# Peptides against a protein of PDB entry 5KEZ, part 191

Target 1, 320 residues: chain A of PDB entry 5KEZ
Amino acid sequence: NVAIYNPFRPWWERYQPVSYKLCTRSGNEDEFRNMVTRCNNVGVRIYVDAVINHMCGNAVSAGTSSTCGSYFNPGSRDFPAVPYSGWDFNDGKCKTGSGDIENYNDATQVRDCRLTGLLDLALEKDYVRSKIAEYMNHLIDIGVAGFRLDASKHMWPGDIKAILDKLHNLNSNWFPAGSKPFIYQEVIDLGGEPIKSSDYFGNGRVTEFKYGAKLGTVIRKWNGEKMSYLKNWGEGWGFVPSDRALVFVDNHDNQRGHGAGGASILTFWDARLYKMAVGFMLAHPYGFTRVMSSYRWPRQFQNGNDVNDWVGPPNNNGVI

## One batch from the design tools (peptide; made by RFdiffusion4, then SolubleMPNN)

Design b2_p22_4_s2 (from b2_p22_4, 9 letters changed)
Fold by OpenDDE base, seed 2:
Structure b2_p22_4_s2 (fold): chain B 320 residues (1-320), chain A 22 residues (1-22)
Amino acid sequence: as target 1 above (320 residues)
Amino acid sequence: LRFDGYLWRPGSGYRDYFVEKL
């Protein structure tokens, strides 16, 4: 991914890929392989956050300022380490003036235009699908158990399916022969937009962002909400079917007030309430649960915004 | 997300953002 130095190595640089090479602030491919092996050997499975909707931001300077040293040029859409070129992006499909998504009520913009300037890959192309599949298959062959698909809302479900259909079975050294990778898709659907979580059920599970948002409201006792109202928690609250849901109290985005959920989201900053919410989530049968492991950072609020919301995990001069 | 001296913040939509110059 791109190496950002202003601010100094923020967490979000990881979501701006310039190659599919496994060398980042967390380590190199050999170290990753070693970690996967050690984890698998004790029954801990690894799921990779796969960023396949886009490459880096269009405004990032060209050069070799990347975690693997690979050259890239956002301006010319040149990513030779893949390789991608201008033919592999949706610039020609997006009809907005800015090239970015401007109207989330237009599904074609949501899928074909840039998410906040991130160069949008042409996932309809078999070449692009194959490059992504090769990346994911390499991870599968290393021994990962599955994937979180980042920004799935911004990809056509059929394109995702086409990629998934190219994937290998899981590594038989640790998984039963014929096992398929576990797939869950990040889709922010709180209603009111044309793209629905149900559009993605055929590819795997989807994130249910209503879960953390509504649970936070209840635990905080906002708007007269009571714990007793959780009697029909799950589908009864309008959530997706349990067998399609991946649920969580918070994630890295809404810990920082970004994404979805707003102020109702509970985080470790409110330790008591957060423990209550996480405990409830783990005890309740609805959905597949995900527990957040995060970190403290020196929050500094200015005009209601944390100016240090970019801070990544504890590191040694940028190396985690 | 931050690009070229701009901070992208959540807008009126769930995944839309507006640009604020830093």
Scores: peptide ipSAE 0.023, ipTM 0.657, DockQ to the pose 0.024
Fold by OpenDDE base, seed 3:
Structure b2_p22_4_s2 (fold): chain B 320 residues (1-320), chain A 22 residues (1-22)
Amino acid sequence: as target 1 above (320 residues)
Amino acid sequence: LRFDGYLWRPGSGYRDYFVEKL
């Protein structure tokens, strides 16, 4: 991915890929393979956050400022380490003036235009699908158990399906023969927008962002909410079917006040309430649960926003 | 999400992004 030095190695640089090389601030491919092996040998499975909707931001400077030193040029859509070129992006398909998503009530913009400047891959193309599948299959062959698909809301479900149909079975050294990768898709659906979580059920589980948002309001006792209202928690609250839901109290985005849930989201910053919410989640049978492991950073609020929300995990000169 | 030289801001949607150049 892009190596950002201003601010110094922020967490979000990970979501701006320039190649599919397993060479990042977390380590090289050999180290990753070693970790996956050691984890699998003790029954701990690895799921990869796969960024396949886009490459890096359109305004990032060209050069070799990347975690593996690969050259890239966002301006010309040149990613030779893949390789991708201008033919592999949705620049001509997006009809907005900016080239970015401008209206989230327009499903075509949400999927065909750039998410906050991130170069949008043309996932309708078999070439693009194949390059992504090769990346994911390499990970599967190493021994990962599945994937979180980042920004799934911004990809056509059929394009995702086409990629998933190219995937290998899981590595039989650790998984039963014929096992398929576990897929969960990041789709933010709190209602009121045309794209629905149900559009993605055919590909795997989806993130249920209503869960953390609503649980936060209840635990915080906002708007007269009571714990007794959780009697029909799950589908009774309008959530997706339990067998399609991946649930969580917070994620890396809304922990920083970004994305779905806003101020209702409980985080480790409110330790007591957060433990209550996580405890409830783990005790309740609805959905597949995910627990966040985060870190403290020096928060500084200006005009209601944390100016240090970019701060990444504890590191040694950018290396985790 | 943010990237070099730009600030992410929430839009009107639940995950509505716009970028402001710093």
Scores: peptide ipSAE 0.025, ipTM 0.677, DockQ to the pose 0.026; fails the geometry check
Fold by OpenDDE base, seed 1:
Structure b2_p22_4_s2 (fold): chain B 320 residues (1-320), chain A 22 residues (1-22)
Amino acid sequence: as target 1 above (320 residues)
Amino acid sequence: LRFDGYLWRPGSGYRDYFVEKL
C-alpha cells in the first residue's frame, strides 16, 4: 500500500493498495506465512481483510512511496506491480463531475464512482477479476480460511460472485478437501439507501452494523431500553438472517466515533460496558461473531472530534 | 464533506458512514 507520511503512517494507508504483494507494516510474506501456519496448527483460522474495490487515492503522488517499494502512478492509473493500467478503472463509466461518489442514493454512483477519491477498479473486466482472484488464491494457498471483502457496498454483487467463482478450495493441509473460503462482505446498510444487504447474500455473509449500534443503546440504557428487550435479539430486531450475519460490537471505523453506528457504539474506551456487550455477543447464538482486537492511541478531542483518529497500530519493526 | 449520511474528511482519503444515532 501507499506510505503516507502526513499524517505519519496512518491506519488508513492500509486501505490504499498499489500492489497485491504481501509486504506491509504488519510484516512480509514469510512472516505472514509463518503466522498462518502456526495459527492453523492450533485451530485458529485466518480471514484476510481484502481490499479489492479500489487502488490508492487519485491524489497520491506518483513514485515508490509504498510499503514494498513498488512504483505506482495514480495520475496515469499505472500500477505495474499488478499490473493495472488506465483500462482497468471505471473513470469513463462514472458520470459524476468529480469522478467521486456524490449521491449515495444512486446505486450506480456508489458502485461505479470513486469512494472518496480512491481509484475505482473496473470489476466488470475479466482481467481485473482474474488479478484479484490470483491475489486471493495466493492467500488461500498459503492457508487462509477466508476473506472480509472491504467496501463490498461499492462493488456489484455479480462482479464479486465472478471473482469468488475463480477461487480455489482451501488448503487441504488444514481444511477438508473441497472446503470453500469463508466470505463476509462489508456492507453498511442502516436503511434508507437503495443498496441493501440482501443484495449480497448470494456471495456470503454480510456485516450487520445494526447489531453494534442497537446493542450499544441497550447496554447504555438509552431511551429506557432494557436488557430484557434482547429476548428476541437478532431477526426479531430487524437484523438480517442469522446465517447471513457477521456481527460485532465495534470495528476500526466506528471505534473512532465517526463510522456507521454513531455514538452508541461501545469500545474498549468504555471498558465495563464493552465487556458486557462482548460477553453478550459471544453468548448469544445470533450471527457469526467477530471480536475486536485494537490498541490505545493518544486521543485528543477538538470540537467533538478526535484529531488523532488517524493514529495507526503500534509498530516495533521500524518505518517500513 | 457530507453526502447523504456519509462523511469525507479532507486529507484522510477514507470514508466514514455517519450516523448520529440509530
Scores: peptide ipSAE 0.026, ipTM 0.673, DockQ to the pose 0.034; fails the geometry check
Fold by OpenDDE base, seed 5:
Structure b2_p22_4_s2 (fold): chain B 320 residues (1-320), chain A 22 residues (1-22)
Amino acid sequence: as target 1 above (320 residues)
Amino acid sequence: LRFDGYLWRPGSGYRDYFVEKL
């Protein structure tokens, strides 16, 4: 991914890829392979956060300022480490004046235009699908158990399926022969927009962002909400079917007030309430549960916003 | 998108929406 130095190595640089090489602030490919092997050998499975909707921001300067030193040129859409070129992006397909998503009530813009300036890959092209599949298959061959698909809302479900149909079975050294990768898709659906979580059920599980938002409201006792109202928690609250749901109290985005959930989201900053929420989630059978492992950072609020929400994990001069 | 007294707007920050208190 791109190496950003202003601010200094923010967490979100991780989501601006310039190649599919497995060398980042977290380590190189050999170290990753070693970690996956050691984890698998003791029954701990690895699921990769796969960024396949886009490459880096269109305004990032060309050069070799990346975690693996790969050259890239956003201006010319040149990513030779893949390789991608201008033919592999949706620039000509997006019809907005800016090239960015301008109207989230237009599903076509949401899928074909740039998410906050991030260069949008032409996932309709078999070439692009194949390059992504090669990346994911490499990870499968290393021994990962599945994937979180980042920004799935911004990809056509059919394009995702086309990629998934190219994937290998899991590595038989650790998984039963014929096992398929576990897929869960990040789709932010709180209602009010044309894109629905149900559009993606055919590809795997989806994130249920209503879960953390509603649970936070209840535990905080907002709007007269009571714990007793949780007696029909799950589908009874309008959530997706349990067998399609990936549930969580918070994630890295809404922990910082981004994405979805607003101020209702409980985090480790609200220690007592957070433990209550996580305990309830783990005790209740609804959905597939994900527990957050995060870190503290020096929050500084200005006009209600944390100006340090960019701060990444503890590191030594940018190296984790 | 309006949620919990906040207005969610696209175009600011890393993800789709930023939160503005109403």
Scores: peptide ipSAE 0.021, ipTM 0.641, DockQ to the pose 0.030

Design b2_p22_4_s3 (from b2_p22_4, 10 letters changed)
Fold by OpenDDE base, seed 5:
Structure b2_p22_4_s3 (fold): chain B 320 residues (1-320), chain A 22 residues (1-22)
Amino acid sequence: as target 1 above (320 residues)
Amino acid sequence: MRLDGFLWEPGSGFRDYFVEKV
């Protein structure tokens, strides 16, 4: 991915890929392979956060400022380490003046335009689908058990399906022959927009962001909400079917206060309430549960916003 | 309903937008 130095190595640089090389601040491919092997040998499975909607930001300077030293040029859409060229992006398909998403009530913009300047891949092209599938298959062959698909809301469900149809079965050294990767898709659907979580049910599970938002409101006792109202928790609260839901109290985005769920989201900063929420989630049968493991950072609020929300995991001069 | 979003990076806009029920 791109190496960002202003601010100094933020967490979000990881979501600006310039190649599909397994070479980041967290380690190299050999170290990753070793970790996956050791985990599998003791029954711990690995699921990869796959960033396949886009490459890096369009305004990033060309050069070799990346975690593995790969050259890239956002201006010419040149990513030779893949390789991608100008033909592999949706620049000509997006019809907005800026080239970015301007209206989230227009599903075509949401899927064909740039997410805040991130170069949007033309996932309709078989070439692009194949390059992504090759990346994911390499991970499957190493021994991962499945994937979180980042920014799934910004990809056409049919394009995702076309990629998934190219995937190998899981590695038979650790999984039964014929096993398929576990897929869950990040889709932010709190209602009121044309893109729905149900659009993606055919590809696997989806993130249910209403879960953490509503649970936070209840546990905080906002608007007179009570724990007793959770009697019909799950589908009774308008959530997606249990067998399609991936549920969580918080994630790395909304933990920082500006993501889906807003101020209702409970985090480790509210230790007592957070433990109550996590305990409830783990005790209740609805959905597939995910528990967050995070870190503290030096929060500094200015006008209600944390100016240090960019801070990544504990590191030594950028090395994790 | 409230329109909100998540900031992708400083000065670049939001990572995503969503509608939250008030």
Scores: peptide ipSAE 0.019, ipTM 0.605, DockQ to the pose 0.036
Fold by OpenDDE base, seed 4:
Structure b2_p22_4_s3 (fold): chain B 320 residues (1-320), chain A 22 residues (1-22)
Amino acid sequence: as target 1 above (320 residues)
Amino acid sequence: MRLDGFLWEPGSGFRDYFVEKV
């Protein structure tokens, strides 16, 4: 991915890929392979956060400022380490003046335009699908158990399916023969937008963001909410079917956000309430649970916003 | 109640967030 130095190595640089090389601040491919092997050997399975919707930001300077030293040029859409070129992005498909998503009530913009300037891959192309599948299959062959598909809301469900259809079975050294990768898709659906979580049920589980938002409200006792109202928690609260839900109290984004996806969200900063929420989540049968493992950073609030929300995990001069 | 999506800083890896409109 891109190496960002201003601010200094933010967490979000990880979500700006320039290649599919397994070479990041966390280590190289050999180290990753070793980690996966060791984890699998003790029954710990690895699920990769796969960034396949986009490459890096369109405004990032060309060069070799990347975690694996790969050259890239966002301006010309040149990512030779893949390789991708201008033919592999949705620049001509996006109809907005900026090239970015401007209206989230326009599903076509949400899927065909750039998410916050991130170069949007043309996932309709078999070439692009195949390159992504190659990346994911390499990980599968190493021994990962599945994937979180980043920014799934910004990909057409059919394109995701086409990629998934190219995936290998899991590595038989650790998984039963014929096992398929576990897939869960990051889809932010709190209602009010045309893209629905249900659009993605065919590809795997989806993140249920209403879970953390609503649970936070209840635990915080906002708006007169009571724990007793959780009697019909899950589908009874309008959440997706349990067998399609990946549930969580917080994630890295809403730890740093505000509004419906932020203000009510409980985090480790709210230790007591957070433990209550996590405990409830783990005890309740609804959905597949994910527990957040985060880190403390020096928060600095200005006008209600943490200006240090970019801060990444503890590191040694950028190396994790 | 209507939920609107909003973007963070252009070029960042941040996701959109929602503001409830009452």
Scores: peptide ipSAE 0.020, ipTM 0.623, DockQ to the pose 0.034; fails the geometry check
Fold by OpenDDE base, seed 1:
Structure b2_p22_4_s3 (fold): chain B 320 residues (1-320), chain A 22 residues (1-22)
Amino acid sequence: as target 1 above (320 residues)
Amino acid sequence: MRLDGFLWEPGSGFRDYFVEKV
């Protein structure tokens, strides 16, 4: 991914890829392979947060300022380490003046325009699908068990399916022959927009962002909400079917207090209430549960916003 | 007992938060 220095190496630089090389501040490919092997040997399975909707931001300076030293040029859409060129992006499909998503009520913009300036890959092209599949298959062959598909809301479900159809079976050294990768898709569907979580049910599970948002409201006792109202928790609250839901109290995005649940989201900053929420989630049968393991950073609020919400996880693996 | 979840404001996707940082 790109190396961002202002602010200094933020967490979100990891979501701006310039290649599919396994070389980031989290480690190199050998270290990753070693971890996957060790985990598999003791029955701990690994799934990867796969960023396949886009490459880096269009405004990032060209050069070799990346975690693996690969050259890239956002201006010309040149990512030779893949390789991608200007033919592999949706610039010509997006009809907005900025080239970015301007209206989330326009499903075509949401899927064909740039997410906050991130160069949007043309996933309709078999070439692009194949390059992504090669990346994911490399991970499968290493021994990962599945994937979180980042920014799935911004990809056409059919394009995702086409990629998934190219995937190998899981590595038979650790998984039964013919095993398929576990797939869940990040889709922020809190209602009121044309793109629905149900659009993606055919590809795997979907994140249910209503879960953490509503649970937070209830546990915080906002608007007269009571725990007794959770009697029909799950589908009875308008959530997706249990067998399609991946549920969580918080994630790396919304624990910073913005969007997708807002201030209702419970986090480790509110330890008592957070433990209550996590305990409830683990005890209740609805959905496939995910527990967050995060880190503390030095929060600094200005005008209601944490100006240090960029701070990445602790790292001592060299400044790479 | 609630039968429907609260609907969030349309267009409030969290990803928009990073417009200035990308």
Scores: peptide ipSAE 0.023, ipTM 0.592, DockQ to the pose 0.030; fails the geometry check
Fold by OpenDDE base, seed 3:
Structure b2_p22_4_s3 (fold): chain B 320 residues (1-320), chain A 22 residues (1-22)
Amino acid sequence: as target 1 above (320 residues)
Amino acid sequence: MRLDGFLWEPGSGFRDYFVEKV
């Protein structure tokens, strides 16, 4: 991914890929392979956060400032380490004036235009699909158990399906022969928008952002909400079917106020209430549960916004 | 009330977000 130095190595640089090479601040490919092997050998499975909707931001300077030293040029859409070129992006397909998503009530725009300047890959192209599949298959062959598909809301479900159809079975050294990768898709659907979580059910599980948002309001006792109202928690609250849901109290985005749910989201900053929420989630049978492991950063609020929301995990001069 | 939020700088790694206010 891009190495960002202003601010200094933010967490979100991880979501700006310039290649599919497995070398980042967290380690190189050999170290990753070693970790996956060791984890699998003790029954701990690894799921990769796969960033496949886009490459890095269009405004990032060209050069070799990346975690693996690969050259890239956002201006010309040149990513030779893949390789991608200008033909592999949706610049000509997006019809907005800025090239970015401007209206989230336009599903086509949400999927064909740039998410906050991130160069939008032309996932309709078999070439692009194949490059992504090769990346994911490399990970599968290493021994990962599945994937979180980042920014799935911004990809056409059919394009995702086409990529998934190219994937290998899981590594038979650790998984039963014929096992398929576990897939869950990040889709923000709180209602009121044209893109629905149900659009993605055919590809795997989806994130249920209503879960953390609503649970937060209840535990915080906002609007007279009571714990007793959770008697029909899950589908009874309008959530997606349990077998399609991945549920969580918070994630890295909304922990910083940038994910779906806003102020209702409980985090480790609200230690007591957060423990209650996580405990409830783990005790309740609805959905596939995910627990957040995070870190403290020096929050500084200015005009209601944390100016340090960019701060990444504890590191030694950029190395995690 | 639901608010949609975007990061101030293009190319940031932040996602779109929705703030549901009671």
Scores: peptide ipSAE 0.020, ipTM 0.631, DockQ to the pose 0.037; fails the geometry check

